# Peptides against a protein of PDB entry 2L9B: the designs that were tried, part 94

Target 1, 91 residues: chain A of PDB entry 2L9B
Amino acid sequence: ANFLSQKFPELPSGIDVNINMTTPAMMISSELAKKPKEVQLKFLQKFQEWTRAHPEDAVSLLELCPQLSFVTAELLLTNGICKVDDLIPLA
Target 2, 91 residues: chain A of PDB entry 2L9B as posed
Amino acid sequence: ANFLSQKFPELPSGIDVNINMTTPAMMISSELAKKPKEVQLKFLQKFQEWTRAHPEDAASLLELCPQLSFVTAELLLTNGICKVDDLIPLA

## One batch from the design tools (peptide; made by RFdiffusion4, then SolubleMPNN)

Design b1_p29_8_s4 (from b1_p29_8, 9 letters changed)
Fold by OpenDDE base, seed 3:
Structure b1_p29_8_s4 (fold): chain B 91 residues (1-91), chain A 29 residues (1-29)
Amino acid sequence: as target 1 above (91 residues)
Amino acid sequence: PSIIPEDLWKMLSELLSGMPKASQILKEL
């Protein structure tokens, strides 16, 4: 727990990864792939809209939930919205 | 009041429930 959790109440903490079975990155990819493309795009669009309107809060959320950085990056890539090279400056 | 819209919050919650915990992500860095 940290001070940021107060800003975003009731968000799930997630699951402990059994590294003998999978990696966190693989788990994220797998979970995203289970969702219909229209659902993926809907999330991405709404998240981007919110991020544009509230960039400081978006940063806070991504700090609290670093999973979402991986989620966002993968959704952008897998849906052909950007290329790997477009993300290099961010990491 | 939450700074995240209800519809986005619902989507976030659904996603995060099946994701690795933050601590697992951070240890990879």
Scores: peptide ipSAE 0.651, ipTM 0.906, DockQ to the pose 0.692
Fold by OpenDDE base, seed 5:
Structure b1_p29_8_s4 (fold): chain B 91 residues (1-91), chain A 29 residues (1-29)
Amino acid sequence: as target 1 above (91 residues)
Amino acid sequence: PSIIPEDLWKMLSELLSGMPKASQILKEL
């Protein structure tokens, strides 16, 4: 455990990607697509709400769980909330 | 109270359990 991992309740570490089958980005996209749209949007709404209220903690969480940056971007794009061009300035 | 609300924590946990490990994300950045 590192310093950042002590800041939040325990979260799953995730899965080892089989690089012969997929990439991390593709895996994230695929896993999200398996979830109902309602679930996707509920997560996005709750996460955005929390982020607005606790921006510093949100940054810490994204540092600890960089998967969530990809998750958030994917959800915004696939649900038509923003375009790729909207994300470029943030990179 | 937890920094992360319980409902959000549960959603995060469910998501992350099926996601690539952080180490492999960082590797590709």
Scores: peptide ipSAE 0.652, ipTM 0.907, DockQ to the pose 0.675
Fold by OpenDDE base, seed 2:
Structure b1_p29_8_s4 (fold): chain B 91 residues (1-91), chain A 29 residues (1-29)
Amino acid sequence: as target 1 above (91 residues)
Amino acid sequence: PSIIPEDLWKMLSELLSGMPKASQILKEL
């Protein structure tokens, strides 16, 4: 097992995207849009809180699960919390 | 004890279960 994978409890690997039907980016956007705003904001709150307290672990998680970088960016933009030029890469 | 709080863990797990695999994200980079 990869070192980063051992740092966190097992997380879902996700789904294989059928590139003939959609793209990873489209899939992320679609899945997020299915979630109520309250759920989106709750995730952002908890994730931001954890990131603030454990920035190094947050970076590690984003390296292990690069999906979350796109998720976070999408949620921040969609909810009007930040603009594209405000985004800073963490991993 | 886990590095990630239980409530955040549950949200992450639910979220990632419906997300593209990491390998496919990396392919686009």
Scores: peptide ipSAE 0.652, ipTM 0.906, DockQ to the pose 0.705
Fold by OpenDDE base, seed 1:
Structure b1_p29_8_s4 (fold): chain B 91 residues (1-91), chain A 29 residues (1-29)
Amino acid sequence: as target 1 above (91 residues)
Amino acid sequence: PSIIPEDLWKMLSELLSGMPKASQILKEL
């Protein structure tokens, strides 16, 4: 394992996307939509709190798990916390 | 000691288990 993989406790690798059925982006959106709103907000709050307290580690985690960048963006947008224009500088 | 709190780790694990693999996301970028 590389340095980033060693830095965090083991996390799931995820699943293979069936390219004949969906795209990674659509899969992320669909999976998030399956979660209750209160669960979505709870995750977003806790993740943001941790990110503010540990910004360097947060960057490392997002590099290791790029899925979480899409997750965070999706949750911010769908819960009306920010708009697409606010995310443009991050693209 | 874990950098990530236990409760956040559990939520992360649950989410990631249903997410696309990192390699497939990187290929799409």
Scores: peptide ipSAE 0.651, ipTM 0.907, DockQ to the pose 0.705

## One batch from the design tools (peptide; made by RFdiffusion4, then SolubleMPNN)

Design b1_p30_2_s1 (from b1_p30_2, 10 letters changed)
Fold by OpenDDE base, seed 4:
Structure b1_p30_2_s1 (fold): chain B 91 residues (1-91), chain A 30 residues (1-30)
Amino acid sequence: as target 1 above (91 residues)
Amino acid sequence: MVKFAKGADIDALIAFFDKQIARDAGKSTA
């Protein structure tokens, strides 16, 4: 198993992407848009709660799973919680 | 844009964090 699986053994693998038809970013954006706002906010809430309890692990997770950073940023933007300018310092 | 090769399963991620949070809650009461 890779380092990610060792550090976070129960972490979901994610969704396979056919790069010939779409990009992971496009797929994530599309799938997020299909989720009810309640589910989108639920993700943010749960991730935020876990991050508060495990700030160092959260940093590691975001480094190892950049798609999670994308998900979080996308949800913050699409739900009007953050503006693009708010995320620039983090990019 | 950040490069990554795999998408994200939002429902699975919610479940993952729920389990982690529940585990933490269990530790706090032990």
Scores: peptide ipSAE 0.399, ipTM 0.783, DockQ to the pose 0.315
Fold by OpenDDE base, seed 5:
Structure b1_p30_2_s1 (fold): chain B 91 residues (1-91), chain A 30 residues (1-30)
Amino acid sequence: as target 1 above (91 residues)
Amino acid sequence: MVKFAKGADIDALIAFFDKQIARDAGKSTA
């Protein structure tokens, strides 16, 4: 097992993306849009809570799984919690 | 194929974080 699997053994495997047919970003956005707003907000709440308790692990996770940064940003924007300008400093 | 959409599994991620949060709570109240 790689470092990610060892550090976060129960982290979801996710879904496969055929990069020849679609971009990962489009795939992620599509999958997120399939979920109810309540679920989207629940994710943000849980991720925030976990991050507060494990800031070092959160950094590691986001470094190893950049898609999670995209997910978080996408959900913050689409739910009107943040504006694009709020995220620019993080890019 | 690339598993870049790993983070799109919101339901599973919620469960993942919930489990860790619950574990943390258990440690603090032991």
Scores: peptide ipSAE 0.511, ipTM 0.825, DockQ to the pose 0.306
Fold by OpenDDE base, seed 2:
Structure b1_p30_2_s1 (fold): chain B 91 residues (1-91), chain A 30 residues (1-30)
Amino acid sequence: as target 1 above (91 residues)
Amino acid sequence: MVKFAKGADIDALIAFFDKQIARDAGKSTA
């Protein structure tokens, strides 16, 4: 197992992407759009709660899983919680 | 295939964070 699997052994495997069919960003956006708004907001709430309790692990997770940082940013934008300019300092 | 959309499984991520939060609180997740 790689470092990520060792540090977060219960982290979900996620969704396989066929890079010959679509870009990862488009795949992620498409998968997110399939979920109800309530689920999208629930994710943001749970991630925020976990991050508050585990700030160092949260930083590590986002660095090791750029998909997760993209998901978070995408959900914040698509749900109107923040604007692109609000995320620039974090990118 | 490569798991470039790992984070897109937000249902599983919600469950993951719930387990972590429950463990922190010494509680079980239903």
Scores: peptide ipSAE 0.494, ipTM 0.817, DockQ to the pose 0.281
Fold by OpenDDE base, seed 3:
Parts: sequence; C-alpha cells; structure tokens
Structure b1_p30_2_s1 (fold): chain B 91 residues (1-91), chain A 30 residues (1-30)
Amino acid sequence: as target 1 above (91 residues)
Amino acid sequence: MVKFAKGADIDALIAFFDKQIARDAGKSTA
C-alpha cells in the first residue's frame, strides 16, 4: 500500500474493509453493484484508454493493486462484455 | 480498518484516470 501510493500518489485510497465481517471480493462486488451500468462502463473505458497510453504503468498498477484486476474482470463479466472463457488464458 | 477494497471506489478511479488522460492529451476531459 505504501509503495503503491509512492508510485501512484494520486491514486484513491480505497474503501475500508473488515475482513472478519466480509471478504474483499464480496465487498468489491457489493460496491460495484451499487453503481449504475453507465458508470461501470465508464470506468472500463477510462481504464482501457489509460492502459493503452501507459501499458507498463498499467501492469505495475495491477501488480500492486490486485483487487483492480478483480474489479476489471468482474465488470467485464457482469456487463456481458467478456465471457468467463475469455479470461481463462489471462489467469 | 484496513483498506482492502481500493479498487471498489470506481468513481474515484474514474476521476484519477481522467486526470491522467487530461495530462497526456493536454486537454480537459468530461
């Protein structure tokens, strides 16, 4: 978390989670589901655009913030953009 | 509490990427 903030100082801090009450994955899924589809798609669009411009940084970000990989995959699947089978080669 | 769900704040992430994209393009984004 500290190294992540150093490399990406403007990256948002995130949401607090009590792991005794829920899992990070469950928390993420719940929070994502609260957002309108349009916002979910907007996130994917912006992340894609940024990734194209900064592929090395994108890899670093996903390594340092693995939950972001989950977010992206979750949104791709839940919005029908990708199928589970499409993500298998990337796992 | 511990911030395990950093990626769940997609509103903030959108804003973050918008700022990055704007700097890259030298223009404002919606």
Scores: peptide ipSAE 0.505, ipTM 0.825, DockQ to the pose 0.288

Design b1_p30_2_s2 (from b1_p30_2, 11 letters changed)
Fold by OpenDDE base, seed 1:
Structure b1_p30_2_s2 (fold): chain B 91 residues (1-91), chain A 30 residues (1-30)
Amino acid sequence: as target 1 above (91 residues)
Amino acid sequence: MVKFAKGADIDAIIEFFDKQIERDAGTTTA
């Protein structure tokens, strides 16, 4: 098992992406858009709560799973919580 | 095939966080 699986064994594996037909970013955005707004906001709320309780683990998770960084940014933008300019310093 | 959309399963990720939070609550009350 890789370090991610060892540290976060209950973390979902995710969705397979056929990179010949789409990009990971497009796939993620598409899947996120299928979820109700309430679920999207719930994700942000839970992630924020967990991050506050475990800031070091949160950093590790985002480093090991950059998909979650994209998910978070996408949800913040699409729900109007943040602007693109707000995320530029983080790139 | 490599799984590039790990975070796209929002329901599963929420469940993951819920379990972590629940575990934390159990630890802090002990």
Scores: peptide ipSAE 0.374, ipTM 0.754, DockQ to the pose 0.320
Fold by OpenDDE base, seed 2:
Structure b1_p30_2_s2 (fold): chain B 91 residues (1-91), chain A 30 residues (1-30)
Amino acid sequence: as target 1 above (91 residues)
Amino acid sequence: MVKFAKGADIDAIIEFFDKQIERDAGTTTA
Protein backbone atom coordinates (compact mmCIF):
# COMPACT_ATOMS: atom_id res chain seq x y z
CA ALA B 1 0.00 0.00 0.00
CA ASN B 2 1.16 3.52 -0.75
CA PHE B 3 1.62 6.10 1.96
CA LEU B 4 -1.82 7.59 1.41
CA SER B 5 -3.52 4.25 1.94
CA GLN B 6 -1.39 3.62 4.98
CA LYS B 7 -2.05 7.00 6.56
CA PHE B 8 -5.74 7.17 5.68
CA PRO B 9 -6.88 3.59 5.08
CA GLU B 10 -10.58 4.43 5.09
CA LEU B 11 -10.32 7.31 2.67
CA PRO B 12 -12.40 6.68 -0.46
CA SER B 13 -10.24 5.30 -3.26
CA GLY B 14 -11.62 7.60 -5.89
CA ILE B 15 -11.08 7.44 -9.62
CA ASP B 16 -8.50 8.81 -11.98
CA VAL B 17 -9.47 11.93 -13.83
CA ASN B 18 -9.43 11.41 -17.56
CA ILE B 19 -7.46 14.47 -18.54
CA ASN B 20 -8.05 13.70 -22.19
CA MET B 21 -11.73 14.43 -21.75
CA THR B 22 -11.69 17.19 -19.18
CA THR B 23 -9.51 18.98 -16.67
CA PRO B 24 -9.52 18.00 -13.02
CA ALA B 25 -10.89 21.40 -12.08
CA MET B 26 -13.74 21.16 -14.55
CA MET B 27 -14.60 17.65 -13.44
CA ILE B 28 -14.55 18.54 -9.77
CA SER B 29 -16.63 21.65 -10.25
CA SER B 30 -19.17 19.75 -12.30
CA GLU B 31 -19.50 16.93 -9.79
CA LEU B 32 -19.72 19.31 -6.85
CA ALA B 33 -22.49 21.23 -8.56
CA LYS B 34 -24.55 18.04 -8.71
CA LYS B 35 -24.68 17.88 -4.92
CA PRO B 36 -27.36 19.74 -2.98
CA LYS B 37 -26.31 22.81 -1.04
CA GLU B 38 -26.95 21.08 2.27
CA VAL B 39 -24.52 18.31 1.31
CA GLN B 40 -21.90 20.83 0.24
CA LEU B 41 -22.23 22.67 3.53
CA LYS B 42 -22.15 19.37 5.41
CA PHE B 43 -18.77 18.62 3.86
CA LEU B 44 -17.39 21.95 5.01
CA GLN B 45 -18.80 21.42 8.48
CA LYS B 46 -17.35 17.93 8.87
CA PHE B 47 -14.02 18.91 7.38
CA GLN B 48 -13.81 21.82 9.79
CA GLU B 49 -14.67 19.61 12.74
CA TRP B 50 -12.17 16.94 11.74
CA THR B 51 -9.47 19.53 11.12
CA ARG B 52 -9.91 20.93 14.60
CA ALA B 53 -9.34 17.49 16.07
CA HIS B 54 -6.54 16.51 13.68
CA PRO B 55 -4.77 19.61 12.40
CA GLU B 56 -1.57 17.83 11.40
CA ASP B 57 -3.47 15.04 9.69
CA ALA B 58 -5.51 17.65 7.86
CA VAL B 59 -2.33 19.21 6.51
CA SER B 60 -1.08 15.79 5.46
CA LEU B 61 -4.36 14.93 3.80
CA LEU B 62 -4.42 18.13 1.78
CA GLU B 63 -0.82 17.60 0.73
CA LEU B 64 -1.50 14.03 -0.36
CA CYS B 65 -4.86 14.86 -1.90
CA PRO B 66 -4.58 18.25 -3.58
CA GLN B 67 -8.03 17.77 -5.09
CA LEU B 68 -9.50 18.24 -1.63
CA SER B 69 -7.91 21.65 -1.42
CA PHE B 70 -9.62 22.53 -4.66
CA VAL B 71 -12.91 21.09 -3.43
CA THR B 72 -12.74 23.12 -0.25
CA ALA B 73 -11.87 26.32 -2.06
CA GLU B 74 -14.59 25.77 -4.65
CA LEU B 75 -17.24 25.13 -2.03
CA LEU B 76 -16.22 28.14 0.02
CA LEU B 77 -16.40 30.37 -3.02
CA THR B 78 -19.57 28.99 -4.60
CA ASN B 79 -21.48 29.14 -1.34
CA GLY B 80 -20.39 32.71 -0.71
CA ILE B 81 -18.53 31.88 2.47
CA CYS B 82 -15.19 33.21 1.27
CA LYS B 83 -13.89 35.62 -1.29
CA VAL B 84 -10.85 34.92 -3.43
CA ASP B 85 -8.77 37.21 -1.24
CA ASP B 86 -9.63 35.06 1.76
CA LEU B 87 -7.85 32.11 0.14
CA ILE B 88 -4.55 33.91 -0.41
CA PRO B 89 -3.12 32.94 2.99
CA LEU B 90 -3.79 29.29 2.14
CA ALA B 91 -1.92 29.41 -1.17
CA MET A 1 -3.41 12.02 -13.09
CA VAL A 2 -5.21 13.27 -10.03
CA LYS A 3 -7.41 10.84 -8.18
CA PHE A 4 -10.73 12.01 -6.90
CA ALA A 5 -13.52 10.32 -5.05
CA LYS A 6 -15.83 8.54 -7.45
CA GLY A 7 -18.15 11.14 -8.86
CA ALA A 8 -16.66 13.65 -6.48
CA ASP A 9 -18.40 11.62 -3.82
CA ILE A 10 -18.81 14.22 -1.11
CA ASP A 11 -21.03 11.79 0.77
CA ALA A 12 -18.19 9.30 1.02
CA ILE A 13 -15.83 11.98 2.26
CA ILE A 14 -18.37 13.09 4.85
CA GLU A 15 -18.66 9.49 5.98
CA PHE A 16 -14.89 9.29 6.25
CA PHE A 17 -14.78 12.33 8.50
CA ASP A 18 -17.70 11.04 10.56
CA LYS A 19 -15.88 7.79 11.23
CA GLN A 20 -12.80 9.67 12.33
CA ILE A 21 -14.85 11.88 14.62
CA GLU A 22 -16.71 8.91 16.06
CA ARG A 23 -13.45 7.16 16.85
CA ASP A 24 -12.20 10.28 18.57
CA ALA A 25 -15.36 10.45 20.64
CA GLY A 26 -15.03 6.81 21.56
CA THR A 27 -11.46 7.16 22.71
CA THR A 28 -12.23 10.17 24.87
CA THR A 29 -15.30 8.66 26.51
CA ALA A 30 -13.89 5.16 26.99
Scores: peptide ipSAE 0.335, ipTM 0.725, DockQ to the pose 0.257
Fold by OpenDDE base, seed 3:
Structure b1_p30_2_s2 (fold): chain B 91 residues (1-91), chain A 30 residues (1-30)
Amino acid sequence: as target 1 above (91 residues)
Amino acid sequence: MVKFAKGADIDAIIEFFDKQIERDAGTTTA
């Protein structure tokens, strides 16, 4: 197991993206869009709650699993919670 | 970059956080 699996053993594993067919961003966006709005918002709620309780672990998780940063940003933007200009200073 | 496996996507991540939060709550109320 890689370091991510060792530190967060209950975190589900990912699969490789064939970059000849699509981009990771496009694939993730497509999968997110298939989920109901309530599920998308629930992700943000639970991630926020867990992050507040475990800020250092949250930093580690995002460093080891950068796709979650994209997921979070995408969900904030698509649900109108944040604007692009809100994220630019953090990029 | 990877995506989470089919059937273990956003729903699985929510479940992961739920389990972590539940354990935290259990520790606090124990």
Scores: peptide ipSAE 0.365, ipTM 0.746, DockQ to the pose 0.213
Fold by OpenDDE base, seed 4:
Structure b1_p30_2_s2 (fold): chain B 91 residues (1-91), chain A 30 residues (1-30)
Amino acid sequence: as target 1 above (91 residues)
Amino acid sequence: MVKFAKGADIDAIIEFFDKQIERDAGTTTA
């Protein structure tokens, strides 16, 4: 198993992105948009809660799965919680 | 390669966090 699976064995395996058909950003944005607002907000809520309890693991997870940073940013933006300018310093 | 959860997608990630949180609660109580 790779380091990700070792560190977070309960994390969903997911699927590889076929870059010939789409980009990770496109796929993520599309899938997020299909989710009800309540689910989108629930992600942010649970991620925040887990991060508070496991700050070091959260850093590790985001390093290993940078797409989650994109997910978080996308959800914050699309739900009007943050503005693009708020995220620029973090990019 | 970027991996993205199939099917459940964000739901699967939420479930992951829920399991972690529940585990924390259980271990704290025990």
Scores: peptide ipSAE 0.360, ipTM 0.743, DockQ to the pose 0.221

Design b1_p30_2_s3 (from b1_p30_2, 11 letters changed)
Fold by OpenDDE base, seed 3:
Structure b1_p30_2_s3 (fold): chain B 91 residues (1-91), chain A 30 residues (1-30)
Amino acid sequence: as target 1 above (91 residues)
Amino acid sequence: SVTFAKGADIDALIAFFDKQIAKYAGTTTA
C-alpha cells in the first residue's frame, strides 16, 4: 500500500520494469503500440476530459505517476496530434 | 522502476477515468 493507491484506489497497479533489460520508456512505447489507434485516442480523450474537470487531481496523479506524462506525450506524438516542438515549452 | 506497461493497463486506465468522470456527471433532460 502507498499514497497513490490510497488517493486513487481504482487506478491500475502497473508492473515492475527490469532496468537492466529495458527502460520504462521503451516498455511503455511497446505496450502502447500494441493497442488499436482508436483505443489510444480514447485514452487521450478521457484523460483530457477528466483533467479539464479536475485539474488539481490531475496534477496530483501526474506527480505520483510521472510515467503517465510520458504516456500522454508519446500518444500525442505517435498519433500526429502534436509535433515535438509543440511540447518543448512543457519539458 | 514501476510503470503501466501491461497491455491491459490502457483499457484499465480508460475504465478508471470513465468511473472518475461518472462520479461528477450530472443528469440532463436534453
Scores: peptide ipSAE 0.330, ipTM 0.744, DockQ to the pose 0.213
Fold by OpenDDE base, seed 4:
Structure b1_p30_2_s3 (fold): chain B 91 residues (1-91), chain A 30 residues (1-30)
Amino acid sequence: as target 1 above (91 residues)
Amino acid sequence: SVTFAKGADIDALIAFFDKQIAKYAGTTTA
């Protein structure tokens, strides 16, 4: 098993993106939009809670799965919690 | 290829974080 599987064995595998037909960002945005607002907010809450409790693991996870940074940013923006200007220093 | 969390995985991610939190949660005995 690779490092990701060893460190986060229960992390969902996800799916492959056909980059000739779409982009990861487009696919993520569309998949997130399929979920109810309540579920979107629950994700943010759980991710926030876990990040606070396990900051070092959170850094590792975001390094290994940078798409989660986009997920978080997208959910913050689409739910009106943040504006683009709020995220500029993180880009 | 690039991997991403599919729609069904949002719920799975929530469950994953819950498990991670629970795994390191302490027990209060007093």
Scores: peptide ipSAE 0.304, ipTM 0.730, DockQ to the pose 0.235
Fold by OpenDDE base, seed 2:
Structure b1_p30_2_s3 (fold): chain B 91 residues (1-91), chain A 30 residues (1-30)
Amino acid sequence: as target 1 above (91 residues)
Amino acid sequence: SVTFAKGADIDALIAFFDKQIAKYAGTTTA
């Protein structure tokens, strides 16, 4: 198993993205939009809590799974929690 | 094609974070 699987064995399995049909960003945005707002907000809360509790692992996870950074940013923006300018310092 | 973790599976990710929180803090928030 690779480092990611070893360190985060319970992380959801990956999906295959046919880049000829869609982009990861498009797919993620579409899938996120299918979830109720309450679920979206719950994700943000849980991710925030975990990040606060174990920041070093959070950094590692986000480096290894950059799609999670996109997920987080997308949810913050689409739910009106922040504006694009608010995310610039974090990029 | 590109394969990546299913970050859009919010329910699964919530469960993942719950497990991690429990692992490190000994508690799980509903």
Scores: peptide ipSAE 0.271, ipTM 0.691, DockQ to the pose 0.275
Fold by OpenDDE base, seed 5:
Structure b1_p30_2_s3 (fold): chain B 91 residues (1-91), chain A 30 residues (1-30)
Amino acid sequence: as target 1 above (91 residues)
Amino acid sequence: SVTFAKGADIDALIAFFDKQIAKYAGTTTA
């Protein structure tokens, strides 16, 4: 088993992206947009809560699954919670 | 590359965090 599966054995398995048809960013943005706003905000709330409770594991998760950083940024921007300039420190 | 937005979509991620929060004591205040 890879390191991710060992450290986070209960983390759901995503799906591969066929880069000949789309990009990870495009797929993420599209699929997130299909979810109700309430679900999008619920994710942000749960992720925030978990990050505060488990900051070291949160750092590890974001390092191993960098797509989650994009998910979070996308949801913050599309829901008007953050502006682009607010995310500059993360670049 | 891999994504959690399909297959293991946002609902699955929410469920994962709920389980983690329930498993370990939280520290967040309202």
Scores: peptide ipSAE 0.307, ipTM 0.730, DockQ to the pose 0.274

Design b1_p30_2_s4 (from b1_p30_2, 10 letters changed)
Fold by OpenDDE base, seed 4:
Structure b1_p30_2_s4 (fold): chain B 91 residues (1-91), chain A 30 residues (1-30)
Amino acid sequence: as target 1 above (91 residues)
Amino acid sequence: MTLYAKGVDFDALIAFFDKQIAREAGTTTA
């Protein structure tokens, strides 16, 4: 088992990406677009709740899975929760 | 193998977070 699976043994493995045809970012954006706003917001809510309850684990997870930062940022932007300028200081 | 190279399964992640939250709630109650 790799470090990620050791740290988060119950974390889902995600969806395989054929890098010759797409990138993870492209795939993430595409998959997000398929989800109803209700589901998108639910993800944000649950992630936020988990982060508040497990701040150290959240940091570790985002370090190991930086695509989650991308997901969060994109969801915030696409749902009009924040503006691009709000994220610039975090980049 | 590395999640960084994989797309995100949103439904699975929601379930994951729910489980983590529920686990904490359970431990707090005991």
Scores: peptide ipSAE 0.208, ipTM 0.634, DockQ to the pose 0.319
Fold by OpenDDE base, seed 3:
Structure b1_p30_2_s4 (fold): chain B 91 residues (1-91), chain A 30 residues (1-30)
Amino acid sequence: as target 1 above (91 residues)
Amino acid sequence: MTLYAKGVDFDALIAFFDKQIAREAGTTTA
């Protein structure tokens, strides 16, 4: 097993993306739009709680699965929690 | 930023985080 599977054995595999027809960013945005606002906010809440409890694991997860950084940024912007200007220092 | 050709199963991720949080809660003392 690779490092990701060993460190996070219960992590879901995700949804396959055909990059010949779309980009991962567009696919993620599309999947987010299919979820109710309540589910979007619940994801942010649970991710925040987990990050507080497991800060080192959170860093490792985001390094290995950078799409989660895009998900978080998209949700923060879409729900008006932060502005594009707030994310510039983190880019 | 690098993106893999994988989408996200949000319901599965919520369940994953809940399990991790529950595990941590089980190791805390009063």
Scores: peptide ipSAE 0.196, ipTM 0.621, DockQ to the pose 0.334
Fold by OpenDDE base, seed 1:
Structure b1_p30_2_s4 (fold): chain B 91 residues (1-91), chain A 30 residues (1-30)
Amino acid sequence: as target 1 above (91 residues)
Amino acid sequence: MTLYAKGVDFDALIAFFDKQIAREAGTTTA
């Protein structure tokens, strides 16, 4: 098992992305947009809560799952919590 | 440039965080 599976054995595997049809980022954005705003905010709240309690694990997770970093950024932007300029230092 | 090879199961990820939070709550009360 890889480091991700060892450190986060219960982490969901995710969904397949057909890179021949569209970009993975576009697909992720599309799937996120299908969720109600309340659910999107709920995710951010829970991720924030978990991150605060486990900051080192959160860093590891974001490094190992860059798609999750994209998800977080996308949700922050689309829900008006952050602006693009706010994320530049993190790019 | 980052290549995203796998999408995110949004609902499952929410459940994952819920479980982690619940587990921590259980350990801190012990």
Scores: peptide ipSAE 0.352, ipTM 0.744, DockQ to the pose 0.339
Fold by OpenDDE base, seed 5:
Structure b1_p30_2_s4 (fold): chain B 91 residues (1-91), chain A 30 residues (1-30)
Amino acid sequence: as target 1 above (91 residues)
Amino acid sequence: MTLYAKGVDFDALIAFFDKQIAREAGTTTA
């Protein structure tokens, strides 16, 4: 197993992206759009709860899987929790 | 990295986080 699998053995594999036809960001946005608002917010809720309980692991996960940062940012924006200007200092 | 070529399975991720939370809760109350 690779380092990611060793650190997070039960972490699910993502959906393969054909990088010749689309980008991971576009794929993520598309997948998010397919999910009901309830599921989107549930993801944020569970991720926040897990982050509070496992702050060091959360940092490691976001470093290894930057797509999760994109997911979180987009969910915050699309659900009106924060604005683009709020994220600029964090970029 | 290869990880950038991956999308996200949101239902699976929710389950993952939920299991991690449940596991920690179980160990705390045990």
Scores: peptide ipSAE 0.218, ipTM 0.642, DockQ to the pose 0.364

Design b1_p30_3_s1 (from b1_p30_3, 14 letters changed)
Fold by OpenDDE base, seed 1:
Order: structure tokens, then sequence, then C-alpha cells
Structure b1_p30_3_s1 (fold): chain B 91 residues (1-91), chain A 30 residues (1-30)
């Protein structure tokens, strides 16, 4: 099993898609943007907590799913947590 | 914010593929 299967055994079966890397991230961001702000903040909070507890696994996840960079950046911007200029040095 | 600081550290530690994805997104905002 790959990293995702090992670390997230309860993850539902995925769907193989033939779209570019950016489109899946855009879809995730779009769906999250439709949720109440409290749900968006809860997502960030839980991701933060998991990152603190499992920093090495978090890095591995980002390497395996680089589109999460887009999703996270979008949430930070839309919730006013940072500005575009704050993201530039991270890339 | 505290959330930003932690996520920023993640991106610094992440591989080049993740950083390229972020760069592409930033460019789309300009």
Amino acid sequence: as target 1 above (91 residues)
Amino acid sequence: SEIYEILAELFRLAGEAARRALRDYIESLR
C-alpha cells in the first residue's frame, strides 16, 4: 500500500481522473468555499493540529499531493489570514 | 497568525513539486 493507504486506512476509494493537477485543487477549494466560514476554519485548525502532531507525515502528504498547496493558500486568503505578498516567499 | 506560521513551515519543508504548485497559483492571482 502507498502512503495514503497506510496513514489513512479509512479513506474511501478514490476516483481516477484525467484532468490536470490544478483542476482537482480548484474543485476542492470551490467546495470548501461553499461551506460556512466556521467549517473552513475548522478544516484549517484540524490540519494545523495534525501537522503539529505528525510533521513528517504532513510533509510527505504535501509531496504526494502538491495540489494541497493551492487549497491551503486559497483558504488563507479568503479568510483574511494572510495576503498574496505573504505567500510569495513560500514558493 | 499561528495557523499561517505552521503552514508556512510545512511549505518550506515540502518538496519542490508542492512549491511549484503554489507558485503557479500565485502567478494566477497577478
Scores: peptide ipSAE 0.282, ipTM 0.811, DockQ to the pose 0.584
Fold by OpenDDE base, seed 3:
Structure b1_p30_3_s1 (fold): chain B 91 residues (1-91), chain A 30 residues (1-30)
Amino acid sequence: as target 1 above (91 residues)
Amino acid sequence: SEIYEILAELFRLAGEAARRALRDYIESLR
């Protein structure tokens, strides 16, 4: 928690999901779908640029916030950047 | 795409927790 707050001061606190009503994946997918495609693509581009500049921090962020892995995969698929078969060997 | 290649590398370098999240997602699509 302290590491996240120091390295990523704008990172919001996580929230619990009522697993009897929905899943984290469903919730994230729903929220992403509310954003225009232009915004989704811009996020990917900015994330790409940031990861190049801060690869170690990027890895740490993905390790500590696994939900971001889902976000990344969802955006790659829904924007036609890759196919499911491209992600299988990465899991 | 170049975006995919960079992000794919992050997945390869990420820890098991991140990979499990991806695996669970992929499984949910099947």
Scores: peptide ipSAE 0.292, ipTM 0.825, DockQ to the pose 0.701
Fold by OpenDDE base, seed 5:
Structure b1_p30_3_s1 (fold): chain B 91 residues (1-91), chain A 30 residues (1-30)
Amino acid sequence: as target 1 above (91 residues)
Amino acid sequence: SEIYEILAELFRLAGEAARRALRDYIESLR
């Protein structure tokens, strides 16, 4: 929480979610699915740019929020960037 | 895809918990 607040000061205040690890990611994916494809692709592009510029922070983020793996995978698959077979060796 | 390669590398570098989350998702697709 402290890490996220420091690295993303522009984030609005959030709430605690008393659900399993996967469900929060499912909710994020659901919200993104409501947006146009262009917005989804822009999200991936911005995330890519950020990870390139801040690889150490990106790794830390994924370790702190492992459920982001779901969100990322879902976007990659939905937008045809990769196939399930491409993700299997990463798991 | 460049996006895939970058994120794939992050997944490889990330902890086991992140990989487990991805594995669980993949299993849910089967």
Scores: peptide ipSAE 0.190, ipTM 0.727, DockQ to the pose 0.559
Fold by OpenDDE base, seed 2:
Formats: sequence, C-alpha cells, structure tokens
Structure b1_p30_3_s1 (fold): chain B 91 residues (1-91), chain A 30 residues (1-30)
Amino acid sequence: as target 1 above (91 residues)
Amino acid sequence: SEIYEILAELFRLAGEAARRALRDYIESLR
C-alpha cells in the first residue's frame, strides 16, 4: 500500500473537477465556506496539533495532496489569521 | 499567530507540488 493508504485509510480518494463547470479553487472555497467558522478554526487548531505530533507525515500529506495547501491558505486568509503577502514567500 | 507559523513551516518543508498549489492559489487571488 502507498503512503496515503497506510497512514490515512479513511481519507477519500478525491474527485476530478470538471473545469468546464467550476475550478478546484472555487469548489474548495465553496465547500469550506459551508462550514461554520468554529469548525474551520477547530480544524486549523487540530491540524496544527497533529502536525506538531506528526511532522513528517504532515509534510508527506501536503506533498501528496497539494489541494491541502489551498485549503490551509484559504482558511488562514478567510479567518484573518494572515495576509496574502505572508504566504507569498512560502510558494 | 502560532497556527500560521507552524503551517508556514510545513509549507516551507513541503514538496514542490504543494508549493505550486499554494502559488496557483495566490495567483488566483490577484
């Protein structure tokens, strides 16, 4: 089994996005916006805690699922945790 | 925030694919 299957057996495989109807960014933003702010912030907090405990797995997850970079950035920005300019050096 | 700093560190350590995704997102905001 690959890393994702082993470390994240409950993680969905994901879906392809029909770019004729929407974009991955639009879809992710829309889905995130459906979550209450409390849930969004709790996710960030739990993700932070998890990454501290499992830094190598966290890096691997971000590498294999680059969509999570978008998710994380979107949540940071929309909740006023950072500015766009703060993320530019990381890209 | 502490959350930002830790996640920023992850982005720094992440592979090119993750950084490219972040870059693409940033570009979409401009």
Scores: peptide ipSAE 0.159, ipTM 0.736, DockQ to the pose 0.726

